Peptides against a protein of PDB entry 6CSU. Designs and how they scored, part 15

Target 1, 51 residues: chain A of PDB entry 6CSU
Amino acid sequence: GALEELRGQYIKAVKKIKCDMLRYIQESKERAAEMVKAEVLRERQETARKM

## One batch from the design tools (peptide; made by RFdiffusion4, then SolubleMPNN)

Design b1_p11_5_s2
Fold by OpenDDE base, seed 4:
Structure b1_p11_5_s2 (fold): chain B 51 residues (1-51), chain C 51 residues (1-51), chain A 11 residues (1-11)
Amino acid sequence: as target 1 above (51 residues)
Amino acid sequence: as target 1 above (51 residues)
Amino acid sequence: EEAEREIEEAL
């Protein structure tokens, strides 16, 4: 019935959100790691110039 | 020093991730609500046609 | 890990 269909639609939507979120977290972590790496390299280069 | 700078960069990156995640969750919930609404409307229309 | 927990609670 309509109640079971609504529940099914809700569960489907929540599962999709969960998958999208996990993928977004993974991509965001990778981007953050690259940003940190680039900033550390710039910091090391700056330190080297000051020596 | 380099260790404190790395920690600062990490904290900055994590804060950015958190903000991006919360925004993505909100947007995803809104999209999911609209998907559920649309599917419920289609289901009601399908039921009405079968009556 | 904490971000993943916060997301799970927010769903």
Scores: peptide ipSAE 0.148, ipTM 0.629, DockQ to the pose 0.028
Fold by OpenDDE base, seed 1:
Structure b1_p11_5_s2 (fold): chain B 51 residues (1-51), chain C 51 residues (1-51), chain A 11 residues (1-11)
Amino acid sequence: as target 1 above (51 residues)
Amino acid sequence: as target 1 above (51 residues)
Amino acid sequence: EEAEREIEEAL
Protein backbone atom coordinates (compact mmCIF):
# COMPACT_ATOMS: atom_id res chain seq x y z
CA GLY B 1 0.00 0.00 0.00
CA ALA B 2 0.85 3.68 0.00
CA LEU B 3 2.46 3.50 3.45
CA GLU B 4 4.78 0.66 2.47
CA GLU B 5 5.70 2.53 -0.69
CA LEU B 6 6.45 5.67 1.33
CA ARG B 7 8.65 3.66 3.69
CA GLY B 8 10.52 2.29 0.71
CA GLN B 9 11.00 5.77 -0.71
CA TYR B 10 12.26 7.04 2.65
CA ILE B 11 14.80 4.25 3.00
CA LYS B 12 16.02 4.84 -0.53
CA ALA B 13 16.37 8.58 0.11
CA VAL B 14 18.29 8.04 3.36
CA LYS B 15 20.68 5.64 1.65
CA LYS B 16 21.32 8.19 -1.08
CA ILE B 17 21.98 10.94 1.46
CA LYS B 18 24.39 8.67 3.31
CA CYS B 19 26.34 7.95 0.14
CA ASP B 20 26.44 11.62 -0.84
CA MET B 21 27.70 12.63 2.60
CA LEU B 22 30.41 9.98 2.71
CA ARG B 23 31.59 11.03 -0.72
CA TYR B 24 31.63 14.67 0.37
CA ILE B 25 33.74 13.80 3.42
CA GLN B 26 36.19 11.87 1.30
CA GLU B 27 36.49 14.68 -1.23
CA SER B 28 36.92 17.21 1.59
CA LYS B 29 39.76 15.15 3.07
CA GLU B 30 41.45 14.94 -0.30
CA ARG B 31 41.22 18.72 -0.78
CA ALA B 32 42.58 19.31 2.71
CA ALA B 33 45.49 16.98 2.07
CA GLU B 34 46.34 18.85 -1.12
CA MET B 35 46.25 22.20 0.73
CA VAL B 36 48.60 20.89 3.40
CA LYS B 37 50.95 19.47 0.80
CA ALA B 38 51.06 22.79 -1.03
CA GLU B 39 51.74 24.70 2.20
CA VAL B 40 54.55 22.36 3.21
CA LEU B 41 56.19 22.89 -0.16
CA ARG B 42 55.94 26.68 0.19
CA GLU B 43 57.41 26.58 3.69
CA ARG B 44 60.31 24.46 2.50
CA GLN B 45 61.03 27.00 -0.22
CA GLU B 46 60.93 29.89 2.25
CA THR B 47 63.24 28.05 4.63
CA ALA B 48 65.66 27.44 1.79
CA ARG B 49 65.70 31.17 0.97
CA LYS B 50 66.57 32.03 4.58
CA MET B 51 69.55 29.68 4.56
CA GLY C 1 53.87 28.55 12.46
CA ALA C 2 51.78 28.58 9.32
CA LEU C 3 51.55 24.78 9.18
CA GLU C 4 50.26 24.51 12.75
CA GLU C 5 47.75 27.26 12.03
CA LEU C 6 46.60 25.44 8.90
CA ARG C 7 46.18 22.23 10.89
CA GLY C 8 44.09 24.10 13.43
CA GLN C 9 41.93 25.60 10.70
CA TYR C 10 41.44 22.17 9.13
CA ILE C 11 40.35 20.60 12.42
CA LYS C 12 37.93 23.45 13.04
CA ALA C 13 36.47 23.10 9.54
CA VAL C 14 36.02 19.33 9.90
CA LYS C 15 34.25 19.78 13.22
CA LYS C 16 31.90 22.33 11.66
CA ILE C 17 31.13 20.02 8.74
CA LYS C 18 30.40 17.18 11.14
CA CYS C 19 27.97 19.31 13.11
CA ASP C 20 26.26 20.57 9.97
CA MET C 21 25.86 17.04 8.63
CA LEU C 22 24.47 15.65 11.87
CA ARG C 23 21.99 18.51 12.03
CA TYR C 24 20.97 17.88 8.43
CA ILE C 25 20.40 14.19 9.17
CA GLN C 26 18.27 15.02 12.18
CA GLU C 27 16.21 17.54 10.24
CA SER C 28 15.79 15.05 7.40
CA LYS C 29 14.51 12.40 9.82
CA GLU C 30 12.06 14.87 11.30
CA ARG C 31 10.74 15.82 7.87
CA ALA C 32 10.37 12.17 6.93
CA ALA C 33 8.48 11.45 10.13
CA GLU C 34 6.10 14.31 9.42
CA MET C 35 5.49 13.03 5.89
CA VAL C 36 4.67 9.55 7.21
CA LYS C 37 2.38 10.96 9.86
CA ALA C 38 0.51 13.02 7.30
CA GLU C 39 0.13 10.02 4.99
CA VAL C 40 -1.19 7.81 7.79
CA LEU C 41 -3.80 10.43 8.62
CA ARG C 42 -4.89 10.64 4.99
CA GLU C 43 -5.16 6.88 4.71
CA ARG C 44 -7.25 6.72 7.86
CA GLN C 45 -9.61 9.29 6.41
CA GLU C 46 -9.92 7.39 3.14
CA THR C 47 -10.60 4.16 4.99
CA ALA C 48 -13.29 5.88 7.01
CA ARG C 49 -14.98 7.08 3.81
CA LYS C 50 -15.05 3.53 2.43
CA MET C 51 -16.80 2.24 5.52
CA GLU A 1 37.15 8.33 10.17
CA GLU A 2 35.44 9.04 13.46
CA ALA A 3 33.19 11.61 11.81
CA GLU A 4 32.29 9.10 9.10
CA ARG A 5 31.45 6.46 11.69
CA GLU A 6 29.23 8.84 13.66
CA ILE A 7 27.37 9.77 10.49
CA GLU A 8 26.93 6.12 9.57
CA GLU A 9 25.53 5.39 13.03
CA ALA A 10 23.24 8.42 12.90
CA LEU A 11 21.56 7.23 9.68
Scores: peptide ipSAE 0.148, ipTM 0.614, DockQ to the pose 0.027
Fold by OpenDDE base, seed 3:
Structure b1_p11_5_s2 (fold): chain B 51 residues (1-51), chain C 51 residues (1-51), chain A 11 residues (1-11)
Amino acid sequence: as target 1 above (51 residues)
Amino acid sequence: as target 1 above (51 residues)
Amino acid sequence: EEAEREIEEAL
């Protein structure tokens, strides 16, 4: 019936949200790591020029 | 030094992202539950009218 | 990984 179908749709929607959020978090962490890497490289170049 | 400060900023940013995502997920689940509740109420009213 | 696990458990 309609309520059983709605329950199924709810569970499916929650599972999709879960997967999307996990992916978003992983991608966000990767982007943050790349920003840090770039900053470290800039700092190393600055230090090298001062030597 | 600059690298230690950057490490601290990275950790702080990751913690913020974690908290924001947990909140977003919780709010999203609550909104989904309210949508289901509204649909159930509509279905009950429809059933009641048919009786 | 820890943050990801906590989020996975919260869903």
Scores: peptide ipSAE 0.150, ipTM 0.612, DockQ to the pose 0.028
Fold by OpenDDE base, seed 2:
Structure b1_p11_5_s2 (fold): chain B 51 residues (1-51), chain C 51 residues (1-51), chain A 11 residues (1-11)
Amino acid sequence: as target 1 above (51 residues)
Amino acid sequence: as target 1 above (51 residues)
Amino acid sequence: EEAEREIEEAL
């Protein structure tokens, strides 16, 4: 019946949210790592200028 | 040193992402539950009209 | 990975 269909739709929606959030977290971690890499490069350049 | 500080900043950023995403997921689940509730009410009204 | 696991458990 329609209630079972609604339950199915809810579960499907929650699973989609899960997948989207996991992907977002992964991408955010990757962006953070790239930012750290860029800052490390800047620091190395500063250190080199002080030598 | 600056590299240790960068590591600390990275860890802090990741922890913030975690907390924000957990909150978003919780809110999304709550919104989904409210949508289901609204649809159940509509279905009950439709059923009542057919009686 | 820990953050991802906790999110999966929260669903």
Scores: peptide ipSAE 0.154, ipTM 0.623, DockQ to the pose 0.028

Design b1_p11_5_s3
Fold by OpenDDE base, seed 4:
Structure b1_p11_5_s3 (fold): chain B 51 residues (1-51), chain C 51 residues (1-51), chain A 11 residues (1-11)
Amino acid sequence: as target 1 above (51 residues)
Amino acid sequence: as target 1 above (51 residues)
Amino acid sequence: SEAEKELLEAE
């Protein structure tokens, strides 16, 4: 009935939000890793200039 | 050195974001559960009025 | 309630 449909809609919405947030977390970690990688390369170049 | 400190800062920031997002997910589920609970009670009252 | 439990434990 209507109650079951509403309940299903709430659960579906919560599941979608959860998936979106977990994806955002994963992408944030990937972006942070890329920034650290870039910094490592810059640091190596700076070190090389001072050799 | 400076590189290790920067790396630490990025990792710390990512961990904080992850924790905040997971808390948000949990709170969203709790709010949804409360809304469903309220709807169930309203539905029971509506049913009772028609008995 | 059972509805709250199922929602809380949803995947």
Scores: peptide ipSAE 0.143, ipTM 0.628, DockQ to the pose 0.057
Fold by OpenDDE base, seed 5:
Structure b1_p11_5_s3 (fold): chain B 51 residues (1-51), chain C 51 residues (1-51), chain A 11 residues (1-11)
Amino acid sequence: as target 1 above (51 residues)
Amino acid sequence: as target 1 above (51 residues)
Amino acid sequence: SEAEKELLEAE
């Protein structure tokens, strides 16, 4: 019935929101990893110049 | 050094954000489950009145 | 409920 259909739509919407947030977390982790990699590279360059 | 410390602080901050978002997802799921439970209960009450 | 289980197991 209409109520079961509405409940089903709500569950589907919540599943989508959860997936979108998990994707955002994954993308944020990837961006953070790239920033750390860039900092490590700069640090190695500084060390090399001090040699 | 100062750069390694800053990098460490950034990683720690990202880990906290990830954990906070996962907690938000869990709490959202719990709220949604309670809404679904309430709807199912109302539906059962309607069915009972129709008997 | 089964409806709650479906929601909680959403991946």
Scores: peptide ipSAE 0.144, ipTM 0.623, DockQ to the pose 0.012
Fold by OpenDDE base, seed 2:
Structure b1_p11_5_s3 (fold): chain B 51 residues (1-51), chain C 51 residues (1-51), chain A 11 residues (1-11)
Amino acid sequence: as target 1 above (51 residues)
Amino acid sequence: as target 1 above (51 residues)
Amino acid sequence: SEAEKELLEAE
């Protein structure tokens, strides 16, 4: 019935939002890792210059 | 140095956002579960009424 | 309920 259909649609929507948020978190972690990698490389280059 | 401090602050901020989002997802799941529980109970009551 | 279990396991 209409109630069961609405329940199913709500659950589906919640699952989608959850997946989207988890993907966003993963992408944020990846971006942070790349930024840190670039910074570490710059720091190593600067240290090497001073040596 | 200033660069390392900025990096540390950025990582800390990203970790905080991640934790907040995971908590939000968990709370959303809990709310959805309670809503479904209430709906199922109403459906059972309505079915019993029709029986 | 089974529906609640599905929500909890939907990860």
Scores: peptide ipSAE 0.139, ipTM 0.622, DockQ to the pose 0.012
Fold by OpenDDE base, seed 1:
Structure b1_p11_5_s3 (fold): chain B 51 residues (1-51), chain C 51 residues (1-51), chain A 11 residues (1-11)
Amino acid sequence: as target 1 above (51 residues)
Amino acid sequence: as target 1 above (51 residues)
Amino acid sequence: SEAEKELLEAE
């Protein structure tokens, strides 16, 4: 019925939002990891130049 | 240095956003679960009335 | 309910 259909639509919407948010979190974590990696490489480069 | 501090600030911000998003997802799941539960109870009630 | 459990377990 109409109630079940509305429920189904709500569940579908919630699942979509959840997936989008999890993807955003994953991408943010990856960007953070790359930022750390780049920092380490720059630090090593700076050390090498001072040698 | 300034770069490390900026990185630290970025990481902190990302972690906060992640925590907030995960909390939102959890709350959304709980609301969805309650909606399903309520639907089932209503369906059972309706069936009982027709008996 | 089983429907509730499925929703909670979904990632």
Scores: peptide ipSAE 0.129, ipTM 0.626, DockQ to the pose 0.012

Design b1_p11_5_s4
Fold by OpenDDE base, seed 2:
Structure b1_p11_5_s4 (fold): chain B 51 residues (1-51), chain C 51 residues (1-51), chain A 11 residues (1-11)
Amino acid sequence: as target 1 above (51 residues)
Amino acid sequence: as target 1 above (51 residues)
Amino acid sequence: SEAEEELKKAE
């Protein structure tokens, strides 16, 4: 009935939000890792230049 | 050095974002549960009224 | 409630 449909819709919506947010967290971590990698490479370049 | 500080700052920022988003997910689930609970109670009232 | 339990299973 209408109640079961509503319950299902709320659960589905919550699951979608969870998945989207977990994906965002993972992508944010990947972006941070790439930024750190780039910074490390720049730092190594600078160190090599000074030597 | 500056590189290690930056790395630490990025990691800290990512951890904070993760924690905040997981908290939001939990709060969203709690809100959904309370809404469903309220709807169930209303439906039971309506059913009782019709009987 | 049963509704809260179903949402908990979604974790």
Scores: peptide ipSAE 0.118, ipTM 0.618, DockQ to the pose 0.021
Fold by OpenDDE base, seed 4:
Structure b1_p11_5_s4 (fold): chain B 51 residues (1-51), chain C 51 residues (1-51), chain A 11 residues (1-11)
Amino acid sequence: as target 1 above (51 residues)
Amino acid sequence: as target 1 above (51 residues)
Amino acid sequence: SEAEEELKKAE
C-alpha cells in the first residue's frame, strides 16, 4: 500500500545519502593522501638541494 | 619538524571531516525514522476515522 | 519502534 511505498522511499533515500557520504569520505582521504605524498616529495627535493 | 606537523594537520582535518559526515548520516537516519513514525501515526488516525 | 529498527538495518 501507500504507507509501505512511502516507507520504502524514505529508506532508499537514506541509503543513497549514506553511500554518497561514505564515498565522499573515501575520496577526501585519498586526496589528503596525495597531498601528503606530494609534500614528502617536495621535502625530499629541498633536502637534496641542500646536500 | 615542519613535514610531520603538516602531515598531522592533514590527518586531523580528515578525521574531523569523517566524524562530521558520520554524525550527519546518523542525524539523517534519526530524522527519517521520526518522519516514518509520524506517517504511521497519521495513517492510523485516518484508518480510525474511516471505521 | 519498528520504523527505527528498519532504518537501523539500513546501516
Scores: peptide ipSAE 0.112, ipTM 0.615, DockQ to the pose 0.021; fails the geometry check
Fold by OpenDDE base, seed 1:
Structure b1_p11_5_s4 (fold): chain B 51 residues (1-51), chain C 51 residues (1-51), chain A 11 residues (1-11)
Amino acid sequence: as target 1 above (51 residues)
Amino acid sequence: as target 1 above (51 residues)
Amino acid sequence: SEAEEELKKAE
């Protein structure tokens, strides 16, 4: 019935939102890791230049 | 140095965002569960009324 | 509840 369908739609929507947020978190962590890696490389180069 | 501090601030910010999002997901699931529970109870009452 | 179990499967 209408209520069961509405329930199903709501659960489906919540599941989608959860998946999207988890993916966003993962991608954000990956981007952060790459930025840190780039900074570490720059710092190593700066240190080497001063040595 | 300034770069190390910036790196630290960025990592801290990402961690906070992740935690906030995970909490939001959990709270959303809890709200969804309560809404479904309420609907099931209403449906059972409606069925009982028609019996 | 069964409803909570269905939501938990989304994890």
Scores: peptide ipSAE 0.108, ipTM 0.610, DockQ to the pose 0.012
Fold by OpenDDE base, seed 5:
Structure b1_p11_5_s4 (fold): chain B 51 residues (1-51), chain C 51 residues (1-51), chain A 11 residues (1-11)
Amino acid sequence: as target 1 above (51 residues)
Amino acid sequence: as target 1 above (51 residues)
Amino acid sequence: SEAEEELKKAE
């Protein structure tokens, strides 16, 4: 019925929002990892240049 | 050094954002549960009234 | 409740 349909629509919307947020978290973690790698590379290059 | 401090600050910020998003997901699920409970209650009341 | 269990499937 209409009640069950509305309930189903809401659950579907909540699932989508959850998935979108988890994807955003994963992408944010990947960006953070790349930033850390770039910093480590710069530090290694600076060390090598000072040798 | 300054590089390690910047890296640490970024990691801390990412961790905070992740925690805030997970809290938002949890609160959204709780609101959804209350909405479904309210709908179920209304349906039960309507059924009882028709008896 | 059964309603909460349905929402738990969204996890």
Scores: peptide ipSAE 0.111, ipTM 0.610, DockQ to the pose 0.012

Design b1_p11_6_s1 (from b1_p11_6, 9 letters changed)
Fold by OpenDDE base, seed 2:
Structure b1_p11_6_s1 (fold): chain B 51 residues (1-51), chain C 51 residues (1-51), chain A 11 residues (1-11)
Amino acid sequence: as target 1 above (51 residues)
Amino acid sequence: as target 1 above (51 residues)
Amino acid sequence: WEKIEELKKKE
């Protein structure tokens, strides 16, 4: 009936939110890791130039 | 120095992740709400046709 | 939110 279908749509929507959020979190972490890695490399180069 | 700069880059990256995640959660909730709203409207139409 | 934080730890 209508209540079961509505419940089904709600659950489907929530599951989609969950999956999309997890994917976005993972991608954001990867981007952040690359930014940190690039900064570490720059700092090492600067240190090397000053020695 | 290098440690302070690295710390700064880490904090910047984490803040970016946080902001992007919150935005994405909000957008996902809005999309889910629209899906649920559309389903409720369909169910109401089906109920009306059966009366 | 606790469930979201738990999922973040698994990734």
Scores: peptide ipSAE 0.047, ipTM 0.598, DockQ to the pose 0.029
Fold by OpenDDE base, seed 5:
Structure b1_p11_6_s1 (fold): chain B 51 residues (1-51), chain C 51 residues (1-51), chain A 11 residues (1-11)
Amino acid sequence: as target 1 above (51 residues)
Amino acid sequence: as target 1 above (51 residues)
Amino acid sequence: WEKIEELKKKE
């Protein structure tokens, strides 16, 4: 019935929002990891230069 | 000695970078959670309006 | 994450 369909649409919308947010979090983590990697390489070069 | 001090500075810098990135990830997660909460409230209101 | 899981449980 109409009530069950509305509930289904609500749940589907909430699940979509959750997935979008989780994807954003994952992409943010990946970017952070790459930033750390790049900075570590820079720091290694700086360290080597001073040795 | 100078080599040990340089190594210490390098390690300290890397640890700082790691902490900054982890904090950024955590803040991103918190923002995502709040966005989900706000959207869920909106969806509940929309659902209620259609009932 | 916990907040997301709480929301999921309430649906």
Scores: peptide ipSAE 0.043, ipTM 0.524, DockQ to the pose 0.021
Fold by OpenDDE base, seed 4:
Structure b1_p11_6_s1 (fold): chain B 51 residues (1-51), chain C 51 residues (1-51), chain A 11 residues (1-11)
Amino acid sequence: as target 1 above (51 residues)
Amino acid sequence: as target 1 above (51 residues)
Amino acid sequence: WEKIEELKKKE
């Protein structure tokens, strides 16, 4: 009935938001890892310049 | 060193955001469940009124 | 540097 359909739509919307948020967290972690990698590279280059 | 400290601070900040987002998702699920419960109650009351 | 790469894998 109409209630079950509305419930289904609401639950589907919440699940979509949950998935979007989890994806955002994952992408944020990946960006953080890449920033650390870039910083390590800069530090290695600076060390090499000082040798 | 300074790089490790900066990395540690950044990772700590990302972990905090992750925890906040997961908590928000959990609270959103709980609110959705309560909304469904309230809707079921309203539908039961409406059905009773029509009997 | 190896420790940093290990930490990246744990993230």
Scores: peptide ipSAE 0.023, ipTM 0.555, DockQ to the pose 0.022
Fold by OpenDDE base, seed 3:
Structure b1_p11_6_s1 (fold): chain B 51 residues (1-51), chain C 51 residues (1-51), chain A 11 residues (1-11)
Amino acid sequence: as target 1 above (51 residues)
Amino acid sequence: as target 1 above (51 residues)
Amino acid sequence: WEKIEELKKKE
């Protein structure tokens, strides 16, 4: 009935939120890692230039 | 120095990730709430039609 | 450096 269908829709929505959140966290961490990696390379080059 | 600057960049990146994640979670919850609200309205209309 | 390597491993 309508009550069971509504419960099903709620559970489906919560599952989608969880999956989307985990994916977004993963992608954000990857982007941050790339940004830090690029900074490390710049710092190493700057250090090498001054030595 | 370079070490302190790198640490600063890392902390800045982590803070950005945290803020973006919290915003994304909030927006995702709002979208899910709207989806459930629309479903409830459809179910109420269907019930009313059959009565 | 260890924290950077940990981030890379999670990619």
Scores: peptide ipSAE 0.027, ipTM 0.579, DockQ to the pose 0.017

Design b1_p11_6_s2 (from b1_p11_6, 8 letters changed)
Fold by OpenDDE base, seed 1:
Structure b1_p11_6_s2 (fold): chain B 51 residues (1-51), chain C 51 residues (1-51), chain A 11 residues (1-11)
Amino acid sequence: as target 1 above (51 residues)
Amino acid sequence: as target 1 above (51 residues)
Amino acid sequence: MEKIKKLAEEE
């Protein structure tokens, strides 16, 4: 019935949100890591130019 | 120096993650709400067809 | 997807 279907859709939506959030967190951490990596490489180059 | 710059990049990355997460949570809840709304409307139509 | 989800939860 309608109530069971609605409950099912709610549970499905919550599960999707959870999965999407975890994926997004992972992708965000990867982007942050790449940002730091790029900065470290840049700083190494700047240090080399000063020697 | 390199350490201060790295710290700055780290803080910037963390702030970005926070903002992105909050935005994503909001968007996800909106999508969930639309999913439920669509289901409710569908169920109403099905009920009407059975009367 | 479940394996990916578990990995993300552990990180």
Scores: peptide ipSAE 0.077, ipTM 0.623, DockQ to the pose 0.022
Fold by OpenDDE base, seed 2:
Structure b1_p11_6_s2 (fold): chain B 51 residues (1-51), chain C 51 residues (1-51), chain A 11 residues (1-11)
Amino acid sequence: as target 1 above (51 residues)
Amino acid sequence: as target 1 above (51 residues)
Amino acid sequence: MEKIKKLAEEE
């Protein structure tokens, strides 16, 4: 009935949010890794400049 | 050094985001549960009205 | 939630 349908809609919404949040966490980790790579490159260039 | 410090900052930021996201998921589930409770109450009231 | 937490910890 209508109540079960509503329950189903809320469960579906929560599942979607879960997936979106996990994806966001993964993307945040990837962005952090790329930022670290960029910093490493800059540090290497600075070191080379001081040689 | 500066590179290690930056790495530490990014790791810390990701950890914070992870915790915030998990909390948000929990709160979303709680809100969904409360909405279902409210709907159940309305349905019961409607049924009682039809008695 | 426990299952969600476990999955998130693996990330």
Scores: peptide ipSAE 0.103, ipTM 0.621, DockQ to the pose 0.029; fails the geometry check
Fold by OpenDDE base, seed 4:
Structure b1_p11_6_s2 (fold): chain B 51 residues (1-51), chain C 51 residues (1-51), chain A 11 residues (1-11)
Amino acid sequence: as target 1 above (51 residues)
Amino acid sequence: as target 1 above (51 residues)
Amino acid sequence: MEKIKKLAEEE
């Protein structure tokens, strides 16, 4: 019935939002990891120049 | 240095966003579960009235 | 450096 349809629509929307948020979190973590890697590389290069 | 500070600020912001998103997902799942429970109860009551 | 590496591995 109409109430089941509305419930179904809500659950579908929640699932979509969940997937989008988890993807965003994953992409954000990957970007953060790349920034960390770049910093570590810079620090190593700086150390090498000081030797 | 300034670059490390900027990195730190970014990582802190990402962590906050992650926590907020995970909380939102959890709350959304709890709301969905309550909607399912309410529907199941309604269906049981409707079945009982038909007997 | 070790804390930085740990942050990069937290996926």
Scores: peptide ipSAE 0.073, ipTM 0.595, DockQ to the pose 0.011
Fold by OpenDDE base, seed 3:
Structure b1_p11_6_s2 (fold): chain B 51 residues (1-51), chain C 51 residues (1-51), chain A 11 residues (1-11)
Amino acid sequence: as target 1 above (51 residues)
Amino acid sequence: as target 1 above (51 residues)
Amino acid sequence: MEKIKKLAEEE
């Protein structure tokens, strides 16, 4: 019925949000790690050239 | 210097993640609200036709 | 530097 259908849609939406949030957090962390990695590599090269 | 530069990149990355996460949560909530709204409208139309 | 990179990956 109408109430069961609405309940089903709500639960489906919440479960999708949970999965999307966890995925987005992971992807955001990976992007942050790559930014730091790139900076570390640049600094290592700069230090090496100054030696 | 190298340490200050790395610290700056780390802080920048963390702040970006914070903002992106908050934005994504808001957008996800809006999508869920639209799914529920659409379902409510369909059910109202179905009920009206059965009257 | 590697330790700081790992901290960022675990954030």
Scores: peptide ipSAE 0.084, ipTM 0.609, DockQ to the pose 0.018

Design b1_p11_6_s4 (from b1_p11_6, 8 letters changed)
Fold by OpenDDE base, seed 2:
Structure b1_p11_6_s4 (fold): chain B 51 residues (1-51), chain C 51 residues (1-51), chain A 11 residues (1-11)
Amino acid sequence: as target 1 above (51 residues)
Amino acid sequence: as target 1 above (51 residues)
Amino acid sequence: MERIEELKKKE
């Protein structure tokens, strides 16, 4: 019935949210790591230039 | 110095991740709500058709 | 620092 369908849709939606969140967290961490890596490289180049 | 810069970049990156996560959670919840709303509407139409 | 802001815009 309609209530069972609604419950099923809710559970499916929540499971999708969980999966999407975990993926987004992972991708965001990777982007942050790449930003830091690029900055570290720039700072090393700057240090080398000053020596 | 380089260590202070790195620390600053790390903190900035983490703060951005937090903000992006909160936004993504909100958007995902809204998408889930819209999916459920659409399903409820479909079920109501189906019920009306059967009456 | 400007480079980081540019990287943020590319996300």
Scores: peptide ipSAE 0.068, ipTM 0.581, DockQ to the pose 0.012
Fold by OpenDDE base, seed 4:
Structure b1_p11_6_s4 (fold): chain B 51 residues (1-51), chain C 51 residues (1-51), chain A 11 residues (1-11)
Amino acid sequence: as target 1 above (51 residues)
Amino acid sequence: as target 1 above (51 residues)
Amino acid sequence: MERIEELKKKE
């Protein structure tokens, strides 16, 4: 019935949000890691120039 | 020094991730609410057709 | 959400 369908849609929406959040977190962590790598590279280059 | 700069960049990245996550969660909740509203509307329309 | 906002204040 309508109540079961609504419940089903809500559960589906929550599952989608959860999956999207996990994916977003993972992608954000990867972006942060790349930012750190880029910073390390810049610092190494700057250190090399100062030597 | 390099360590402090790296730490600073990491903290900045984490802060950005956090802000982005909160925004994403809020937007996802809003999308889920709209999905539920759309489902309720569809169910009402279907019920009306069956009456 | 409240837990995430608490984390904003700790960093």
Scores: peptide ipSAE 0.092, ipTM 0.593, DockQ to the pose 0.031
Fold by OpenDDE base, seed 5:
Structure b1_p11_6_s4 (fold): chain B 51 residues (1-51), chain C 51 residues (1-51), chain A 11 residues (1-11)
Amino acid sequence: as target 1 above (51 residues)
Amino acid sequence: as target 1 above (51 residues)
Amino acid sequence: MERIEELKKKE
């Protein structure tokens, strides 16, 4: 019935939120790692100029 | 120096991840709520047809 | 149910 169907839709929506959140966190971590990598490379260049 | 700057960049990146994650979760919840609302309206229509 | 699946695909 309508109640069971609504319950099912709610559970499905929550499961989707969970999966999407985890994926987004993973992608954000990857972007942060790339930013740090770029910064390390920049700092190496600056250090080289000062030597 | 380079170490402090890298530390600063890392902290800034992590803060961004946190904020973006919370925003994404909020948006996902809003979409889920709209889906449930639409389903409730559809179920009302189906119920009306069967009466 | 089909409408919800369609909405999910649009996200």
Scores: peptide ipSAE 0.077, ipTM 0.593, DockQ to the pose 0.012; fails the geometry check
Fold by OpenDDE base, seed 3:
Structure b1_p11_6_s4 (fold): chain B 51 residues (1-51), chain C 51 residues (1-51), chain A 11 residues (1-11)
Amino acid sequence: as target 1 above (51 residues)
Amino acid sequence: as target 1 above (51 residues)
Amino acid sequence: MERIEELKKKE
C-alpha cells in the first residue's frame, strides 16, 4: 500500500545519499591531493631557482 | 620555509574538504526530503481520486 | 579517514 511504497522511497533515498556522499568525499580528496601536488612542484621549482 | 608552507596548504585543503562535505550532505538530505514530499503529495492525490 | 574506508568496504 501507500505506506509501504513511502517506506520503499525512503530507503531508496537513503541509499542514494550514502553512495553520493562516498563518491563526493573521494572526489574531494583527489582534488585536494592534486592541489598539494601542484604546490610541491612550485616549491621544488622555487628551491631550484634559489640555488 | 617550504615545509611549513606545504603544511599550511595541507591544512587549508583539509578544512575546505570538511566544509564541502558538510554542505553536500545537507543539500543531499534536502533533496531526498523533497523527493519524499513529492511522493506523499502524489499518493494523497491518488487516494483522493479513488474516493 | 579510517571511518570513510570502512564505509567503502560495506558497499
Scores: peptide ipSAE 0.098, ipTM 0.601, DockQ to the pose 0.029

